Peptides against a protein of PDB entry 3H8D. Designs and how they scored, part 16

Target 1, 122 residues: chain A of PDB entry 3H8D
Amino acid sequence: DMKRQQRFFRIPFIRPADQYKDPQNKKKGWWYAHFDGPWIARQMELHPDKPPILLVAGKDDMEMCELNLEETGLTRKRGAEILPRQFEEIWERCGGIQYLQSAIESRQARPTYATAMLQNLL

## One batch from the design tools (peptide; made by RFdiffusion4, then SolubleMPNN)

Design b1_p9_6_s2 (from b1_p9_6, 5 letters changed)
Fold by OpenDDE base, seed 3:
Structure b1_p9_6_s2 (fold): chain B 122 residues (1-122), chain C 122 residues (1-122), chain A 9 residues (1-9)
Amino acid sequence: as target 1 above (122 residues)
Amino acid sequence: as target 1 above (122 residues)
Amino acid sequence: MDYHALDPL
């Protein structure tokens, strides 16, 4: 729905296995989220030493952020919000288009702004 | 249309009267633009010493950017693109909602993403 | 191998 604001966020994370290591041994990953209004539509995780994790609403709900946008506090976290293209560039490079397309075709994807946009492109 | 990407930009400007003054005497303004896909929907100018200028497509075409987004080079200008809320916060503070509403009511506004959003709010 | 999602929030 055009009424819902599309907002994108990125925050760094340290892998669980590295949490208690010295700073020099803590490899930083990046957590990305796309919120379609209050609800998450896509999530992505970049790791320094393993393939990206791509997640889409409907298919991957159990692995995605369970909080609505307001509850996350991301809108209040300095430096967390990013431009749409800052998300999409990474999403595309990680194979996100194909991932979401497959989720739609398998009828696993929940309809979101992301699914609607993909349908316009295909 | 949901297919059109909404993009927002901000660049500084120096007033024509100050162009040839010493740096200490050049007061900086700010130029803002909202592009609904390739076409400008709203433009706004902040001045240090006069009221903001608000412009909406359809009503103020003669005073607004005449280039499509690609032609502006704004997407390639480092630091020019801003988040939607970075535009909207200023727009709202400057009375942009009322300005656009009045343009719609007078049938001067061209339909854009901005007009559609306003109609959803009123 | 199994990849587990992180919850950095």
Scores: peptide ipSAE 0.026, ipTM 0.501, DockQ to the pose 0.121
Fold by OpenDDE base, seed 4:
Structure b1_p9_6_s2 (fold): chain B 122 residues (1-122), chain C 122 residues (1-122), chain A 9 residues (1-9)
Amino acid sequence: as target 1 above (122 residues)
Amino acid sequence: as target 1 above (122 residues)
Amino acid sequence: MDYHALDPL
């Protein structure tokens, strides 16, 4: 069996309150996603004025992307795809390892590439 | 003691992936907030392609607005303020009563006007 | 494309 392709994406967002302001007054957040094959495994959001949001498959499904990767159009969005390290670096800084670990321990995490990798680190 | 003013707001947002598309191709979500005095009590997000997100103070603080009402500028944003019923109607439809009730039962909810009102309904 | 929890402020 061929392993699923791991692909990572990042796109900026502007807060709803800022979307009608001048560009210089639009503080950007950043939306990150890790897709394990066609399905999202992890999602992360950096905000200009609040703590990062971490989401993992199984636990946070309702708050995460419901579309498969192709449906998102991310693969066709110029500049959206990032390297694994570009995701992981931020994930680590945001406490993502602990977050995913806790989700695994509570049996809330769906098994993904990310859960498997974490188990390799421990 | 004077009771805190209950104020409700709604603003549209565009998905990160759509923000650089033509306006006609930007599917809107809706961000809702209930402020109990200066502080947010409930937040709700309608999405064009995923389930609504419900957030309540105490439980979901990290995912909610961290700014006090004046800091948000919502009171100065034309068309942002809505009537209580305009919030509550959507909140009810999204299962917000049960969501808040569960947060109270789990001792995760911070006491707010919303928690008090729910206790009046029960 | 899906949405996330947003802080509009």
Scores: peptide ipSAE 0.022, ipTM 0.503, DockQ to the pose 0.119; fails the geometry check
Fold by OpenDDE base, seed 5:
Structure b1_p9_6_s2 (fold): chain B 122 residues (1-122), chain C 122 residues (1-122), chain A 9 residues (1-9)
Amino acid sequence: as target 1 above (122 residues)
Amino acid sequence: as target 1 above (122 residues)
Amino acid sequence: MDYHALDPL
């Protein structure tokens, strides 16, 4: 619902195994999050050496951010917040539409802004 | 987390089949909700003619309230809000502890105040 | 597979 603010974030991460290597040997991943109001609706991870990970609320809760938006500090982290399209473009490329659709059909997805938008699109 | 306000509500409901009957023929059920901040964490339904229904966030999302607390209007409904123990007493009697524990162990439960409290209790 | 969420903190 448009009443809740939709906010999107992206932060880089370094794999634990690369933490103590020289910069050129640290392969960077990207962590993405969509917050529907205070709670996460979608999460996405781009890895340098494995397939992207897509996660949706309801289905993947134990694998997703358990902090509400304010608790994450993302709103205070410079450069973390991104535009909606910057999230959606990657989400679409990674097969996020199909992933969320399947979660809806299997009754695994928690209703969110994302589920509503998808249902409007189809 | 104690940072988020935990609020509990209870409202009666009449089964659709009884809506147009005389008052004495309308068997009343009870709908209970636990909100962890703006989002529902647990839902419970007491029925006059079938077993209680227990629902937990993450596992049962498609069967639970999809509105955030403010959208429900429950905070403005006279007599709807109840004390925490008024919810927990019924939750325990209905087997809610075991139900939520099983959801946690199966990695179906979304982390909430309720999951945290249960993990502290055990 | 069992994945752990990245902590944004």
Scores: peptide ipSAE 0.026, ipTM 0.274, DockQ to the pose 0.157
Fold by OpenDDE base, seed 2:
Structure b1_p9_6_s2 (fold): chain B 122 residues (1-122), chain C 122 residues (1-122), chain A 9 residues (1-9)
Amino acid sequence: as target 1 above (122 residues)
Amino acid sequence: as target 1 above (122 residues)
Amino acid sequence: MDYHALDPL
C-alpha cells in the first residue's frame, strides 16, 4: 500500500518569438503540471494569445512532459510548487473536468489520482 | 478506494498575556495542522518563549483540534493553507519524525497518512 | 494549429 504523493507545479514561459523583445513586450505563458507520484497525470498551458491547452495522461502522452518528477528539477525550482487548489481552480476554469471525463469515457485516459478523484465526484 | 486529501495549515497566535501590549511587544506563536481528509493527523505549535509542541492523532487527541476540517474554517481563511513541505520542514526541525515514530512504537498513534509515510521512510 | 509540449527544463 504505497500512497503516491500528489504534487503540483507552475512555471512561466516566454514564447520563442518574444525571446529577443524588450521585457515589456514579452508576454508570459504558464505551464502547469500535476504529478501523481513520479509521473505526470495532468498538464495545462495558459497562453497569452491562444486557448488553454489541456492534457491528460494516457491520451496526450506525446504532448506531455516525458520526464519523471525528479528529472524535471521542479522540486528544486524555487516557487514552482503550488497548492492543489491553485492547479484545480485553473483546471476547472479551462474545462479540465469535462476534458478528463471525455478521455475516461473514450478509454483514452490512463488511470491516475485525477481519474479516481473525478470518479468520486461523479 | 477513497483517497483522502492531505492539507496543511498555519496560523499565527498571540499569547494571552500579550493581548493588551503594544504590537511591538506581541510575540507571535505559530499553529500548524496536517489534516488527513477531514480529521487532523498532526499538530504543532511554535512558541516564542517555550519549546515546540508536537502532537499526533491517537496519542494527543485531547490536546489537538477536535473539529473536522470544515468546522475549523481554515479552508476559508486566506493565507492559512501551506504546502506539505512548509509543514514537514518545521516538523522535522522540531523532532517530529522521532515523536511520531515513538508514538507508533508505543501503539499510541492512530493510523494516518503521516504514519503510513513514516513507515515507508523507515 | 500545432501545439508543442513545453519543456519544464
Scores: peptide ipSAE 0.027, ipTM 0.489, DockQ to the pose 0.165

Design b1_p9_6_s3 (from b1_p9_6, 5 letters changed)
Fold by OpenDDE base, seed 4:
Structure b1_p9_6_s3 (fold): chain B 122 residues (1-122), chain C 122 residues (1-122), chain A 9 residues (1-9)
Amino acid sequence: as target 1 above (122 residues)
Amino acid sequence: as target 1 above (122 residues)
Amino acid sequence: MDYHSLDPL
């Protein structure tokens, strides 16, 4: 059902080592999520000290958010919701298109809005 | 001044990827601290998916807690304070003695209770 | 015991 609401979220995280430092010395990571209706379709993590992590539904379910959107409380977290473009820009920069494409080709990806959109671009 | 109070703390952290999972699926890391009086002497991090991180004052100041003990609020955090042995056991298992010794030998370690104790054991 | 989350959420 392509009528599901697509919602995107971003939240920062601070490394344990930086918890008790001045704000200026806290290197932030970023956690991103794309929800296709109630369920996550894509997840992405930007880290200050390691490569970005890309996750897609079906392939990476065990590593992704297993709560539905309402259960996460993300919709109620001030400043968490982002525009689709804000997610996609980072996703693209991190090689997300190729990552998802590979997951589709290997039949690991669960069909989502993201898989459908990719199929429309190709 | 060897009369300073030695206090040890441990707090868990959850990886960003596991934030929105069931508790049973959240792989915890652990942040450890040894405070020699008001200032940190040693810091240690146990991670679910990478090697332990060991940090010692002087050498690793930029990566360690830069707040004094009272500023951290650790003394007021329920369950955070641990026994010296609870820290030292993990420290030893992670090669902390060798790590600190190397820091002393390279003249990178700031003198602390920890350096003094190590010198007493050799 | 209170958790120190990497995330502020």
Scores: peptide ipSAE 0.022, ipTM 0.581, DockQ to the pose 0.120; fails the geometry check
Fold by OpenDDE base, seed 1:
Structure b1_p9_6_s3 (fold): chain B 122 residues (1-122), chain C 122 residues (1-122), chain A 9 residues (1-9)
Amino acid sequence: as target 1 above (122 residues)
Amino acid sequence: as target 1 above (122 residues)
Amino acid sequence: MDYHSLDPL
């Protein structure tokens, strides 16, 4: 349902290989998530040394956050929640629109707010 | 105003250099237009031997159709009018979303249905 | 290339 609250989150991560390095040698990545109500709709990961990872519900469920919104604790994590635009700007720049569109066309995408919004535009 | 009718058109063209060649040697291009009410909002040209041309109102007015919708006669041209999706699919594939977004961000785009729709998504 | 998602939670 389109009445669900759309909520967006961003948290930094450090690669497992860098976890125990000196602070100056730890490269930060960024983990982004879009939740359509309780369920994740899109996930995006920015990396310091590899291409961005784009993931959409239905197609990439096994690679995406398996916790519902409440289970993540993201709503209680200071600084984790971001504005819609803060997600969408990066999503667009990373080719997320085409990625989601291709998932829709191949019938791999689960219907979400993201798919509906895209289909209203294109 | 968002109440204006959105209408889309496509017509083939033959390059001036090919105009007098034998039919088998005439390469077709495709001219696409989006009209937001009487005024053109987007124009796109597919070419057989060069990259697509993407044009948006405000930024590219001098390169775009200078006639209003009625003056073009497109509404009276059999087979010229196309569905919104028939335009948007090609527009997206050609990078039109990013093109329009960049025009908005640089304050070059004139407000149209296209700009509003994009801003509602991103 | 193999892309593996991280679970930061």
Scores: peptide ipSAE 0.028, ipTM 0.338, DockQ to the pose 0.112
Fold by OpenDDE base, seed 3:
Formats: structure tokens, sequence, C-alpha cells
Structure b1_p9_6_s3 (fold): chain B 122 residues (1-122), chain C 122 residues (1-122), chain A 9 residues (1-9)
């Protein structure tokens, strides 16, 4: 729905196994989120030493952010918000199109801006 | 159309009358653009000493950017691209909703993402 | 090994 604002965020994270290591031994990952209005549509995690994690609404709800956008505080976190393309470029490189497509085909994806966009392109 | 990417840009400008003045005497304005895919949908200019200029596709074509997005080089200009809300916040403060609405009602506005969004909200 | 999503929020 064109009525909902699409917003994208990125924040760094430290792996649980590195959380208590010295700063030099803490490898940084990157957490990405796409919110379709207040609700998360896609989530992505870039790790320094394992494959990226891709998550889509409907399929991966249990692994995705459970907070609505306002509850996350991301809109108030300085430097967290990114441009749509800053998300999409990484999403595409990580195989996100195929991942979301498969979720739609298997009827696991919840309808979102992301699913609608993909259906317009295919 | 959800198929088209919405992109927003901001660049500073110097007024023609100040172009040849000393740096301290050049007051900076701000030029904003909304591109609906390759085509401009809205343009806005913030001036230091006159009211903001609002322009919408269809109504103000002769005063708006005549180049498609790729031709502008804005996508390649470091620091030019802004978040959608960075445009919309200024647009709203400058009376852009009313301006666009009036252009639609007078049948002067060309259909764009901007017009569709407004029609969804009204 | 099992890879679990992180909750950085």
Amino acid sequence: as target 1 above (122 residues)
Amino acid sequence: as target 1 above (122 residues)
Amino acid sequence: MDYHSLDPL
C-alpha cells in the first residue's frame, strides 16, 4: 500500500561469542531491517565469518524483530536509518530476491510492500 | 506504480545575484527533488530571503528539472541523496500537500507517485 | 552448527 512509508535501518552488532572478548577480538556484524509502515517486512544480518541471514515476514516471524517500528527506537537512533538502496543493494547481493520469491511461491510470505514489489517485477 | 523507485535529492545553490559576491556575501539556498523512477515528480527550493518555491509535475514542467534522473548525475553526486522523510518534512512545512492537492483538483498535476500517495491519504 | 538470528534491539 502506497500509504505506508518504507523505512530502512542498519546497526552494528557483536556476536554473542565475542561479547565478552577484548575490543580487538570482537568482530562486528551488521543488522538490517526494512519496515513497511510500522511492521517489519524484511530483516538481514551480515556476519564476518558466516553466510548472511535473510528473513522475510510471514516465513521467519520467530527470528525477526518482534517490535513495531516505534517500539524499536530506530527512528530516534542517530545514524541508524539508511536509504532504501543501501538496503536493497545488500539484499540483492545476498540472494534476497530469490529468497523472497521462494517464500511467496511456497505461500510462506506475508503480504508486504516487499512481496508486492517483487510481484510487480516478475 | 510500486515498480518505480522513489528517490530524493538535495543540493545547495547560490542565488544568481550573489554568484559573483565574496563568499561571505553568498547566501545559500537548497534545491530539493523527488524522482519517481527516472522522472521528476516534485521540486522544491528553499531560499534564505524569500518564500519557498514548490513545483509539481504537470503544472510546473517549465520551471522544473528537464533532465531524467540519470542525466542529472545526482545519483553519482556524493551527499546529494536524502531520505524520503528528509524531503517530505520540508515539503509539508512548505505547504506542499495543499499545493499538490490544488494542482490535482485543477487537473494540472501529472499522475505520479506523489499524486497517488496524496489521493490515498485524502 | 546452528545459526540463529540475533536480536540487536
Scores: peptide ipSAE 0.027, ipTM 0.523, DockQ to the pose 0.120
Fold by OpenDDE base, seed 5:
Structure b1_p9_6_s3 (fold): chain B 122 residues (1-122), chain C 122 residues (1-122), chain A 9 residues (1-9)
Amino acid sequence: as target 1 above (122 residues)
Amino acid sequence: as target 1 above (122 residues)
Amino acid sequence: MDYHSLDPL
């Protein structure tokens, strides 16, 4: 249903290995999520020292947020919600379009708002 | 140097998503490490709900423990150290032999005790 | 001490 609300979130994370280091030694990453209604459609992680991780619904379910949007508390977390373009810009830079396209072509992607939009884009 | 001490460790982990759930709802995974002297040679993660993760030195450095053995404190953690076979049995079941072999063939693997042993095995 | 994809929730 294209009428579902699309909401995007970003939160920082610190790697477990850095959690007890001095602040200057804690490398910060960024966790991104796109929720198509209550369910996650895309997840993305920026790391300070390794390549970005891109995840799409259907293909990568086991590696993605298992909580529905309300369960995450993200809607109530100050500064967590971001604009669609703030997600999409990073997604595009990380090769997300190709990643999702391949997941669609391989029949691994679950239909979401993201898959629909991609099919309009191509 | 094949004279380096080979030490193996296993510790449980609980996913961040489960950390504040009731104990019965916290799915436990297992993190495994093989240290070839002070440096990690192989890392492996068993998850309750997703496929095992296998990681080998050289190829997967960015996704592996960045700490040397002494820095980890694993040698001082009660019950963390395991026998070589306790690691190898799981490694083999997870397809670790093929994984490391492919990393060697692609010239991605850093030479370790594990690579040497594999080359004796094949 | 796991370095796989994080779930920061």
Scores: peptide ipSAE 0.026, ipTM 0.485, DockQ to the pose 0.105

Design b1_p9_6_s4 (from b1_p9_6, 4 letters changed)
Fold by OpenDDE base, seed 4:
Structure b1_p9_6_s4 (fold): chain B 122 residues (1-122), chain C 122 residues (1-122), chain A 9 residues (1-9)
Amino acid sequence: as target 1 above (122 residues)
Amino acid sequence: as target 1 above (122 residues)
Amino acid sequence: MDYWKLDPL
């Protein structure tokens, strides 16, 4: 059902190994999520010192957020929600279109709003 | 060089989505690491609501800690260092022996103290 | 490291 609300979130993270370092020595990463209704459709992680991680529903379920949106509390976290373009711009830069396309072609992707939109563009 | 010091560490983590929840609503995971000298040999993650993640050097480098031991600061983190058996007991329960063996057989594992010890047992 | 899962306490 493409009538589901599409919501996007971003939160920073610190590497566990940097946990006890001075703030200036904590390298920050960014965790991004696209929720298609209650369930995650895409996840993306930007790291300070390694390639981005792209994840899509169906293919990468074990690596993605396992909670529904309400369970995450992200909707209640101040500053966590972002605009669609704030997600998509990074997704595109990281090769997300190609990644999702490959997941679709390999029949690994679960159908989501993201898969539908991609197929409208290609 | 099997003369390298084998050191083991454990630190708790909270899921980013639980970050802003009350302490009682933050589900805790556990991050385990085995360092063979300065470099990580095995990593293991226990999660409150999903299967454990097992990672071995060579095969899973992109998912493992990228810092050498000194860079992590784990040796300076109070309560982080654990005894070998505290790691191995969990590793064994999680199917780590089989996981590492498969990585060796597939030629994906980087030779470490862990691979050497496994081959002494099998 | 699966850092999104490992937000330190």
Scores: peptide ipSAE 0.036, ipTM 0.518, DockQ to the pose 0.160
Fold by OpenDDE base, seed 5:
Order: C-alpha cells, then structure tokens, then sequence
Structure b1_p9_6_s4 (fold): chain B 122 residues (1-122), chain C 122 residues (1-122), chain A 9 residues (1-9)
C-alpha cells in the first residue's frame, strides 16, 4: 500500500575502530533509513573514509535494519527524523537512483514506495 | 495520484494589528500548510488570541493558499518545511480529523491524500 | 559491518 507513511531517519555513528579514541579523533559516519510504513525500504551509510553504502529492500535485506520502525526506537529519538528531501538529496548524490534502478531491473528489489516512485520517474 | 509528494510547511506570522508594536508585544501566530503534490490540501492557522483556523481543499479553497507550491517559494525558505508529524500533531489537537471528516461527509472536500488517509483510518 | 547493529540503533 503506497498510502503508508514514508519516514526518514538519520543518526551519526562512530566506527568500532575509533570507539576508544579521543573525541577529536572519532570520525563520525552517518546512518540513514527510509521506512515505508513499518519496514525499511532503503538504507544508506556515509563513512568518513570509504565510499557510501547503499542498500535497498529485497536485495540487501541481510545488511539492512531488521527491526520494524517501532522496534528501532527512532521515532522516539530526538533529532533522528529527517525530511524526505534530506534523505533523497544524499541518496541521489551517492548514485542511489541508479542503484535502485539496477536492483529493480535485476528483479532483486522488493516493491516499495521507493521503487514505485522511481518507476514513475522513468 | 496518491504517489504525489506530501510536503508540510510552517511559518510564523504577526497579526496586522501588532505589526507596528514593540518586539516584545508582537504575538506570533503560525501558518501551516500541507501540499499534496503541487497543490495545497490542508491549511491551518494558530492564533495567539483566537481559536485555530482549519481549512481543507474543496471546501475552503477561497480562504486557502491559491498559489501552487513552487509559486509560494516555501521550498526555498529555510526552516519552513516540517515533518508530517509536526503538522498532524497540531492538526489532530485542533480537531482537524473531525473537521475534514465532516467536509468529506458533506461532499465538500476535494479528494486529496489527506482525505484518502482519513478514510483508511475510519 | 552492520553499524546499525553495533552503533546507536
């Protein structure tokens, strides 16, 4: 159902290797999530030292958040929720459109709001 | 098309009567808008001294924003865009559900994402 | 690495 609420979240993270470093030396990454209703549709990770990771439901399920939205507690985390454009802007810059498109064409992506929107644009 | 982007905005306003008062005496109101694609679906005004105004497309067109989203410039106004929940939370508290429901039942409301969502909840 | 499992989530 495309009438599901689309919600987007972003949280910073510190790499395990930097966990015990001095504050000034902890490079922050950024974790992004798009939830299509209760379940994640897209995920993205920005790393301070390596290429972004792009993940889409159906294709990358094992690497993506396995918790439903409520279980994540993200909706209760102050400052975590972001506007769709705040997600999409980064997604696009990181080649997310092509990534998802390829996943669709290869029949790996699960149908989501994200896939439907993309298909409307093509 | 329910696949349209749903976008929400909020801007403060000062009443005409307070326009020339000292800063400390200018009571701020709040203008809220929900755009279903390019066109406004719902509008709301919080006033410092009177009841909220609730407006829905189809019923209240003459009192609502007549500009399409692009024309408003809201998407270019820093801090104007808000999360859906930031709109809905106020909408609900102000009786927006009942207001829109009544407009639907009276066949005054134009079909929008807002009306469709409400009908799913009932 | 599943940072969402290890980190602030």
Amino acid sequence: as target 1 above (122 residues)
Amino acid sequence: as target 1 above (122 residues)
Amino acid sequence: MDYWKLDPL
Scores: peptide ipSAE 0.037, ipTM 0.504, DockQ to the pose 0.272
Fold by OpenDDE base, seed 1:
Structure b1_p9_6_s4 (fold): chain B 122 residues (1-122), chain C 122 residues (1-122), chain A 9 residues (1-9)
Amino acid sequence: as target 1 above (122 residues)
Amino acid sequence: as target 1 above (122 residues)
Amino acid sequence: MDYWKLDPL
């Protein structure tokens, strides 16, 4: 349903190994989420010392946020919400288009706003 | 997320061919839905003159309700909401357990409350 | 046919 609100979020995370280090020794990662209405459609994780993680609904559900958007509290977290382009720019750089396309073609992707947009693009 | 509210609904439908017939000539079908939080997890259709239709999230998305629960207005439709057992009884009779199981095993089912319950049963 | 599309939801 294209009537659903598309909202995007980004929050930093610190690696478990760095959790108790001095601030200067904590390398920051970034967790990104695209919510299609109440449910996550895409998730992306940027790490300081390993490849990006790309996740799409249907295919990667077990590795993605299981909470609905309201339950996450992201909408109430100051500075968490980002513009669509802020998500898409990183998504594209990380090869997200190809990743999602492959998930669609393999019938692993659950239909979402993200899959619909990609299908309109190609 | 097992914290999500599980709600079940049933509404009658009339076949298109019977839509403009006299009331006594209209054979009633029944449309059933299980919503796992805001999104449909299972859909079931009983027809007067053809086999039941069983649909599960992930596998049959294109044939299922695309609206979130609030958008459907089902919660506001008098007499639409039913008890879980009223859904499950029909689901079981129609072979829904086997249908959902097959969808899980073939990796076509999106994880839902329904898939989780079945996995706990088997 | 998906009859739910014809029923007023």
Scores: peptide ipSAE 0.026, ipTM 0.263, DockQ to the pose 0.262
Fold by OpenDDE base, seed 3:
Structure b1_p9_6_s4 (fold): chain B 122 residues (1-122), chain C 122 residues (1-122), chain A 9 residues (1-9)
Amino acid sequence: as target 1 above (122 residues)
Amino acid sequence: as target 1 above (122 residues)
Amino acid sequence: MDYWKLDPL
């Protein structure tokens, strides 16, 4: 439903392999989330040393944030929320449109704002 | 059309009466804009000394920004772009939902993302 | 391992 609020977040993360290294040896990745109302619709991970990871609701539920938006605390974390374009720009660069389209075509994607938006785009 | 990008902006302004006063005597208002793709859909003005001004496309065209988004330079002005919620929160507090609804009912509102969203809400 | 299950969240 289009009346649900679309909210986007970005937070840094450290790779498991770097967790116990000296601070200077910890390379940051970036975790991105799109919440379609209370539930996550897309997740994206930028890694310093490997390809971006793209995840869409329905297909990748087991690898995506299982908390609803309120449970994450992201709305209360200063600097976490980002503009829609800040998410979409990276999503597009990482092949997110094709990834989501394939998930829709394979009937693996759960209906979300993202799937609706893409269907209107195509 | 829902596939158009919704972008929101806020910039301060000084009242005409304060324009030539000492800096300490200039009270800032706030100008808000919602662009539905390249064209403005809503405009809002917060004043230090009078009620907020609400403007919707179709009804208030003569009082609203006449430039398309690209022409405004807002997308290039650092700190101008705001999150959708930062606009909507103030819009709601200022009675924007009722204002837009009345404009729709009176057939004065131009169809925009805002009007569509409201129609889905009602 | 899912990175979001670590410190960031």
Scores: peptide ipSAE 0.036, ipTM 0.519, DockQ to the pose 0.290

